# Peptides against a protein of PDB entry 3QIS: the designs that were tried, part 7

Target 1, 334 residues: chain A of PDB entry 3QIS
Amino acid sequence: PSLELSRREFVFENVKFRQLQKEKFQISNNGQVPCHFSFIPKLNDSQYCKPWLRAEPFEGYLEPNETVDISLDVYVSKDSVTILNSGEDKIEDILVLHLDRGKDYFLTISGNYLPSCFGTSLEALCRMKRPIREVPVTKLIDLEEDSFLEKEKSLLQMVPLDEGASERPLQVPKEIWLLVDHLFKYACHQEDLFQTPGMQEELQQIIDCLDTSIPETIPGSNHSVAEALLIFLEALPEPVICYELYQRCLDSAYDPRICRQVISQLPRCHRNVFRYLMAFLRELLKFSEYNSVNANMIATLFTSLLLRPPPNLMARQTPSDRQRAIQFLLGFLL

## One batch from the design tools (peptide; made by RFdiffusion4, then SolubleMPNN)

Design b1_p8_4_s1 (from b1_p8_4, 4 letters changed)
Fold by OpenDDE base, seed 5:
Structure b1_p8_4_s1 (fold): chain B 334 residues (1-334), chain A 8 residues (1-8)
Amino acid sequence: as target 1 above (334 residues)
Amino acid sequence: SAEDLFSQ
């Protein structure tokens, strides 16, 4: 069996977080026998492609003289954004199109990624005084390395080294401040806040706005700004409550005094973000008659974002663990 | 959604 491919090289320019791109090509069976095609893993790979890439269809049958269109889809989800922001991964891959009893055909995927404040650590963002698209990639790497070392020093209760002539970090990321300050000013009376979904086009505009500028006002509806805050919190590589404290939050869930002690042990940036979000959410709850927001709804929604189980425990989360996590957060909303 | 298709 043999195939003809219309194209073998694909370039995805200006790939962004949550923005789908598609490239198409044709495969044709120029043989006299039916063939089965499939994308196969390379040697030592578990998957036929990287997590941000998909082929559709990824397998199929071709009769003699049959032609099929294949779509190569590139999408940076919450699960791929962090490794692309750091430059640990890149928009580069090689696909192996295999024919049963035939040859392998290699496809080259290339392109460039545009960094996002979404999927960047709270520590790095607190050091980032400018929009992420203004920060050189080399400096992003340095900010992440420094942020790791500060997280470790904060967890070890090491005395802050004399911060030399370097600019003091922000108390909270400017991106979180912009989102929450907008919602505080304009969304406290918004009916069905955090219950109505945002518009996908407005979400993309908000992401691009936060990545490229420091706006006076965030574009889009209050629902889109509210959903952008949820997406931001979900995309964090380390949740606002660090994984190391997860079990202690569950164990303390019914003791408000111990809950406050656990939060006091968070890294400075995480602790500041947590307190800032809790202050905002308590303010929204004062307007419950207007915005239809209640403490149980807010606790249920934000618990999954702020108090995520560590990856090794995700598959083992019990309904009891989820209820304890909700009770932990309720002690800061009431 | 696109997010669901590319989630791990």
Scores: peptide ipSAE 0.363, ipTM 0.922, DockQ to the pose 0.021
Fold by OpenDDE base, seed 1:
Structure b1_p8_4_s1 (fold): chain B 334 residues (1-334), chain A 8 residues (1-8)
Amino acid sequence: as target 1 above (334 residues)
Amino acid sequence: SAEDLFSQ
């Protein structure tokens, strides 16, 4: 069996968070026998491609002289965004198109990723006074490494935050401030806020706006700005309530004094973001007659974003654990 | 969604 491929090299330029790109090619059975094709893992890989890449179809049969179109789809989700922002991963892969009882055909995937404030740590963003697209990738790596070290020092209470570093970090990321300040100014009376989805085009425009500028106003509808805040919180590599405190939040869920003590142990940036979000959400709840938002809805929605179970516990989250997590957050909304 | 297809 043999195949002819219309193309073997694919370049995905300017790959962005949540922006789907597609490249197509044709495979043709130029042999005299039916062929089964499949994309196969390389010798040391569990998957045929990186998490941000897929082939459709990834397997199939071709009769003699049959041709099929294959789509190579590139999409950076919340699961791939952090490692691409740091430059730990890149828009590079090699696909192995295997032909049963035939040859292997290698496809080269290349391109460039454009960093996003989405999927960047709160610590790194508090150090970024400029849009992330103005920050050299080398400096992003340094900011993430420094942010990890500051988180660890803060958790261990070992070193007073060296107030002597000439560049004081922001109290909260500018991106969070921009999103929340917009919602506070323009969305407090918005009916069905956080219940109505945004528009995908507006979400992309908001992401691009936050990545490239410091706008006076965020573009798009209040629903799109609200959803962009949810996407931002979901894409955080470390949730606003750090994984190390997850179980303590559940254990304290019915004691409001212990809940406040747990929050006081968060890293400075995480603690500031948590308090800022809770202040905003309490203000939003005062307008419940206009926006149809209630404390139970908000607690249910934001608990999944702010108080995520550690990856090792995700599959084991009980309905009781979820209810405790919601109760923990309710103690800050009421 | 595209997110659902690429999320692990």
Scores: peptide ipSAE 0.334, ipTM 0.913, DockQ to the pose 0.021
Fold by OpenDDE base, seed 4:
Structure b1_p8_4_s1 (fold): chain B 334 residues (1-334), chain A 8 residues (1-8)
Amino acid sequence: as target 1 above (334 residues)
Amino acid sequence: SAEDLFSQ
């Protein structure tokens, strides 16, 4: 069996967080026998493609002289954004289109990723006084490496923060400040806040706005701005409550004094973000008669974002662990 | 959603 491919090289320019791109090509059975095609893993890979790439269809049958369109879909989810922001991964892959009892066809995927403040560490964002798209990629790498080292130093209480006024980290990321300040100003009376989904087009505009500018006002509805905050918190490589403190939060969940002590041990940026979010959410709860927001709803929603189980424990989260995590957060909302 | 399709 043999195939003809209309294209073998694919370039995905300006790939962004949560923005789907599609490239299509045709495969044709120019042989005289039916053939089965499939995308197969390379020798050392478990998957036929990287997590941000998908082929549709990824397998199929072609009769003689049949042609099928294959879509190559590129989408950077919350699961891929961090590794692309750091440059650990890139918009490059090789797909192997296997023909049963035939030959392999290699497809080259290339392109460029545009970094996002979504999926960037709180530590790096606190050092980033300009929009992420204004920061050279080399400096982003350095900021992530430095952020890891400063997290470790902060946990170990080893080194005073260097006094240079120009180099002082922000107390909270500007992106979180922009989102929360907007919600505080405009959304406290918004009915069904955090319960009504945002508009996907507005979410894309908000993300692009935060990546490229420091706006006076965030574009979109209050619902879209609220959802953008949730997406931001979900996409964090390290949750607002660091993984190292997860179990201690669960263990302390019914002791409000110990809960506050656990939070005091967070890295400075994480602790500031946590306190800032809790202050906002407590303010939002004062308007519950207008916004229909209650402490149990907010605690349930934000617990999954702020207090994530470590990756090694995700598969083992019990309903009891989830309830303890919710109870931990409730102690800061009430 | 696209997110659901590319989420692990």
Scores: peptide ipSAE 0.310, ipTM 0.906, DockQ to the pose 0.021
Fold by OpenDDE base, seed 2:
Structure b1_p8_4_s1 (fold): chain B 334 residues (1-334), chain A 8 residues (1-8)
Amino acid sequence: as target 1 above (334 residues)
Amino acid sequence: SAEDLFSQ
């Protein structure tokens, strides 16, 4: 069997978080026998492609003189965004299109990724006074490394590190401040806030706005701005409540005094973000008559975002653990 | 959604 491929080189320029890109090519059976094609893993890979890439269809049959269109889809989800922001991964791959009893055809995937404030650590974002797209990639790496070291020092040393010769970090990321300040100003009376989904186009505009500018006003509906906050919190590499404190939050869930002590042990930026979010959510709850938002709904929604189980415990979360996690958050909303 | 296809 043999195939003719219309294209073998694919370039995905300016790949962004949550922005789907598609490139198409044709494969044609120019042989006299039916052929089965499939994308196959390389010798050391478990998957035929990287997590941000997909082929559709990834396998199939072609009769003689049959042609099929294959879509190569690039999408940076919450699972790929952090490793692309750090430059640990890149928009580069090689796909192996295999023919049964035939040849392998190699497809080259290349491109560039544009960093996002989504999937960037709270520590790094607190050091970024400018939009992330204005920060050189080399400096992003340094900021993430420094942020990790500062987190570790803040966890190990109860003493505030002396703010040496470096620019004073922000108390909270400007991106979180922009989202929450907008919601506080414009969304407190919004019916069904956090219950109605945003528009995908508006979400993309909000993400691009936060990555490229410091706007006076965030574009889009209150629902889209609210969902953008949820997406931001979900995409954090380390949740607002650090994994190291997860079990202590569950253990303290019914003691409001101990809950406050646990939160006091968070890294400075995480603690500030947590307190800022809780202050906003308590304000939002005052308008429950207008926005239909109640403490149980908010606690249930935000618990999964703020108090994620560590990756090693995620598969073992009990209904009791979930209830304790919700109860922990309720103690800050009531 | 695209997110559902690319999230594990």
Scores: peptide ipSAE 0.367, ipTM 0.923, DockQ to the pose 0.021

Design b1_p8_4_s2 (from b1_p8_4, 4 letters changed)
Fold by OpenDDE base, seed 3:
Structure b1_p8_4_s2 (fold): chain B 334 residues (1-334), chain A 8 residues (1-8)
Amino acid sequence: as target 1 above (334 residues)
Amino acid sequence: SSEDLLSQ
């Protein structure tokens, strides 16, 4: 069997978080026998492609002189954004199109990724006084390394070194401040806030705005700004409540004094973001007559974002653990 | 203000 491919090299320029790109090519059976094709893993890989790439269809049959269109879809989700922001991964892959009893055909995927404040650590963002797209990639690596070291020092209760006044980190990321300040000013009376989805085009504009500028006003509807905050919290490499404190939050869920002590042990940036979000959500709940927002809805929604189980415990989360996690947040909303 | 939320 043999195949003819219309293209073997694909370039995805300016790949961004949550922006789908598609490239298409044709495969044709130029042989005299039916062909089965499939994308197969390379040696030592578990998957035929990286998590941000997909082929559709990824397998099939071709009769003699039959042609099929294959779509190569590039989409950076929350699951790939962090490793692309750090430069640990890149928009590069090699696909192996296998033909049963035939040859392997190699496809080259290349391109560039544009970093986002979405999927970047709270520690790094507190050190970024400028939009992430203004920060050189080399400096992003240094900021993540320094942020990890400062997180570890904070967890060890080591006194921060007297960093010069110019190098002081922000109390909270400017991106979180911008989102919450907008919602506080304009969305407290918004009916069905956090219940109505935003517009996908507006979400992309908000992400691009936060990545490239420090706006006076965030573009889009209150629903899109609210959903952008949820997407930001979901995309964090580590949740606002660090994984190390997850079990202690569950164990303390019915003791408000112990809950506050657990939060006091968070790294400074995580603790500040948590307190800022809880203060905002308590303010939003005062307007429940206008916005239809209640404490149980908010606690249920934000628990999955702020108090995520560690990856090793995700498969073991009981309904009791979920209820304790919700109860933990309720103690800060009421 | 949002500044008042940061002071809590």
Scores: peptide ipSAE 0.044, ipTM 0.801, DockQ to the pose 0.861
Fold by OpenDDE base, seed 1:
Structure b1_p8_4_s2 (fold): chain B 334 residues (1-334), chain A 8 residues (1-8)
Amino acid sequence: as target 1 above (334 residues)
Amino acid sequence: SSEDLLSQ
């Protein structure tokens, strides 16, 4: 079997979080026999491509002189955003297009990723006084490393926060402040807030706005700004309630005093963000007659974002654990 | 104000 490929090199410029890019190429059976093609893993890989890449179709049959279009889709989800923001991963891959009883064809994928405040740690963002796109990638790495070390020091209670002459971190990320401030000012009376989806184009504009600027006003509808807050919280590498405290939150769910003690043990940035969000959500609930928002809806929605089970427990979450998680959050909304 | 939410 033999194939002809219209292209073998693909460049994806300016890849952004949640922005789909597509490149297409053709494969043609220039042989005299039917062939089966498939994208196959490299020798040490479990998948034929990185998580942010896909081929469609990824396999198929071609009759002699048949041609098929293959789409290469680049999409950075919440699952890839953190490692791309840190520069641990890059927009580079090699695809192996295999023919049954044939030769391999190599496709080169390259490009550049533009960092996002989405998928960046709360600790790193508290140190970023400027938009993330103004921060050199080398400094993003340093900020994540320093953030990890401060999280560990805070959890271990070992070192008083050295009030050294280093620029004081923000109490909350400016991006969270901008989103919540907008919602507080403009969305408290918005009917179906957090229930109506935002517009995908507006969501992209909000993400780009937060990544590139410090706006006076966030663009888009209140629904898009509300959904952007949900996307932000979902994309956090560590949830607002750190994984280490997950089980203690469930165990304390019916004791409001213990719940507050558990929250007091969060790293400073996480604790501040949690308190800020709870204060905002309590304020939003005062306008329930206008916004149709109730404590049970908010607790159910935000519990999955703020109090995520650790990856090792995700597959084992019981309905009882979910109810305890909701009850934990309700104790801060009521 | 939203600043009052940060002071709580």
Scores: peptide ipSAE 0.045, ipTM 0.804, DockQ to the pose 0.788
Fold by OpenDDE base, seed 5:
Structure b1_p8_4_s2 (fold): chain B 334 residues (1-334), chain A 8 residues (1-8)
Amino acid sequence: as target 1 above (334 residues)
Amino acid sequence: SSEDLLSQ
């Protein structure tokens, strides 16, 4: 069997979080026998491609002189955004197109990723006084390393470094402040807030705005700004309640005193973000007659974002664990 | 104010 490929080199320029890019190529059976083709893993890989890449179709049959279009789709989800922001991974891959009883054809994928405040740690964002696109990639690496060391020192109750007044971390990330300040000013009376989805175009504009600027006003509807806050919290590499405290939150869920003690043990930035979000959500609940928002809806929605099970426990989360997690959050909303 | 939410 033999194939002809219209292209073997693909470049994806300016790849962004949640922005789909597509490149297409043709494969043609220039042989005299039917061919089965498939994308196959390399010797040390479990998958035929990196998590941010997909081929469609990834397998198929071609009769003699048949031609098929293959789409290469690049999409950075919450599962790939953190490793691309840190520069641990890059927009580079090699695909192996295999023919049954035939040859391997290699496809080269390359490009560049544009960093996002989405999928960046709360610790790094508290040190980041400028938009992420203004920060050199080398300095982003240094900020993540310094943030890891500060998280460890905060967990160990070590004395805060006497950093000069110019070097002091923010109390909360500016991106969270901008989102919550907008919702507090403009969305408290918004009917069906957090129940109506945002527009995908407006969500992309909000992400690009937060990555590139410090706006006076966030663009888009209150629903899009509210959904952008949910996407931000979901994309965090570590949830607002650190994984190390997850089980203690479940164990304390019916004791409001122990719940407050558990939150006091969070790293400074995580603790500040948690308190800020709870203060905002309690304010939003005062307007329940206007916005149709209630404590059970808010607790159910935000618990899955703020109090995520550790990756090793995700597959084992019981309905009882989920109810305890909701009860933990309710003790801060009521 | 939204600033009062940060002071809590």
Scores: peptide ipSAE 0.047, ipTM 0.806, DockQ to the pose 0.762
Fold by OpenDDE base, seed 4:
Structure b1_p8_4_s2 (fold): chain B 334 residues (1-334), chain A 8 residues (1-8)
Amino acid sequence: as target 1 above (334 residues)
Amino acid sequence: SSEDLLSQ
């Protein structure tokens, strides 16, 4: 069996968080026999492609002189955004299109990723006084490394913050401030806030706006701004409540005093973001007659975002653990 | 206050 491929090199320029890109190519059976094709893992890989890439179809049969269109879909989800922001991963891959009893055909995937404030650490974002797209990639790497070291130092209570007024971290990321300040100003009376989904185009505009500018006003509906906040919190590499405190939050869930003590042990940026979000959500709950938002709904929604199980425990989360996590958050909303 | 965080 043999195939002809219309293209073997694919370039995905300016790949962004949550923005789907598609490249298509044709495969043709120029042989005299039916062939089965499949994308196969490389040696030592578990998957035929990186998590941000998909081929559709990834396998199939071709009769003699049959042609099939294959779509290569690049989509950076919350699961890939952090490693692309850090430059640990890149928009580069090699796909192996295998023919049964035939040859391997190599496809080269390349491109560039544009960093996002979505999927960037709270520590790094507190150091970014400018939009992330204005920050040189080299400096992003340095900021993530420094942020990791400061998180560890903060957990160890070892080092006072350096006094340089220009180098002082923000109390909260400007992106969170912009989202929450908008919602506080304009969305407290919004019916079904956090219950109605945003528009995908508006979400992309909000993301691009936060990545590239410091806007006076966030574009889009209150629902889109609210969903953008949820997406932001979900995309955090470390949740607002650090993984190290997860079990202690569950264990303290029915003691509001211990819950407050656990939160006091968060790194400064995480603690500030948590308190800021809780202040906003308590304010939003005062308008429950207008916005149809209640504490149980908010606690259920935000608990999954703010208090994620550590990756090693994610598969073991019980309904009891989820209820304890919700109860922990309720103690800050009521 | 919680308002001091929202008034920044």
Scores: peptide ipSAE 0.040, ipTM 0.787, DockQ to the pose 0.274

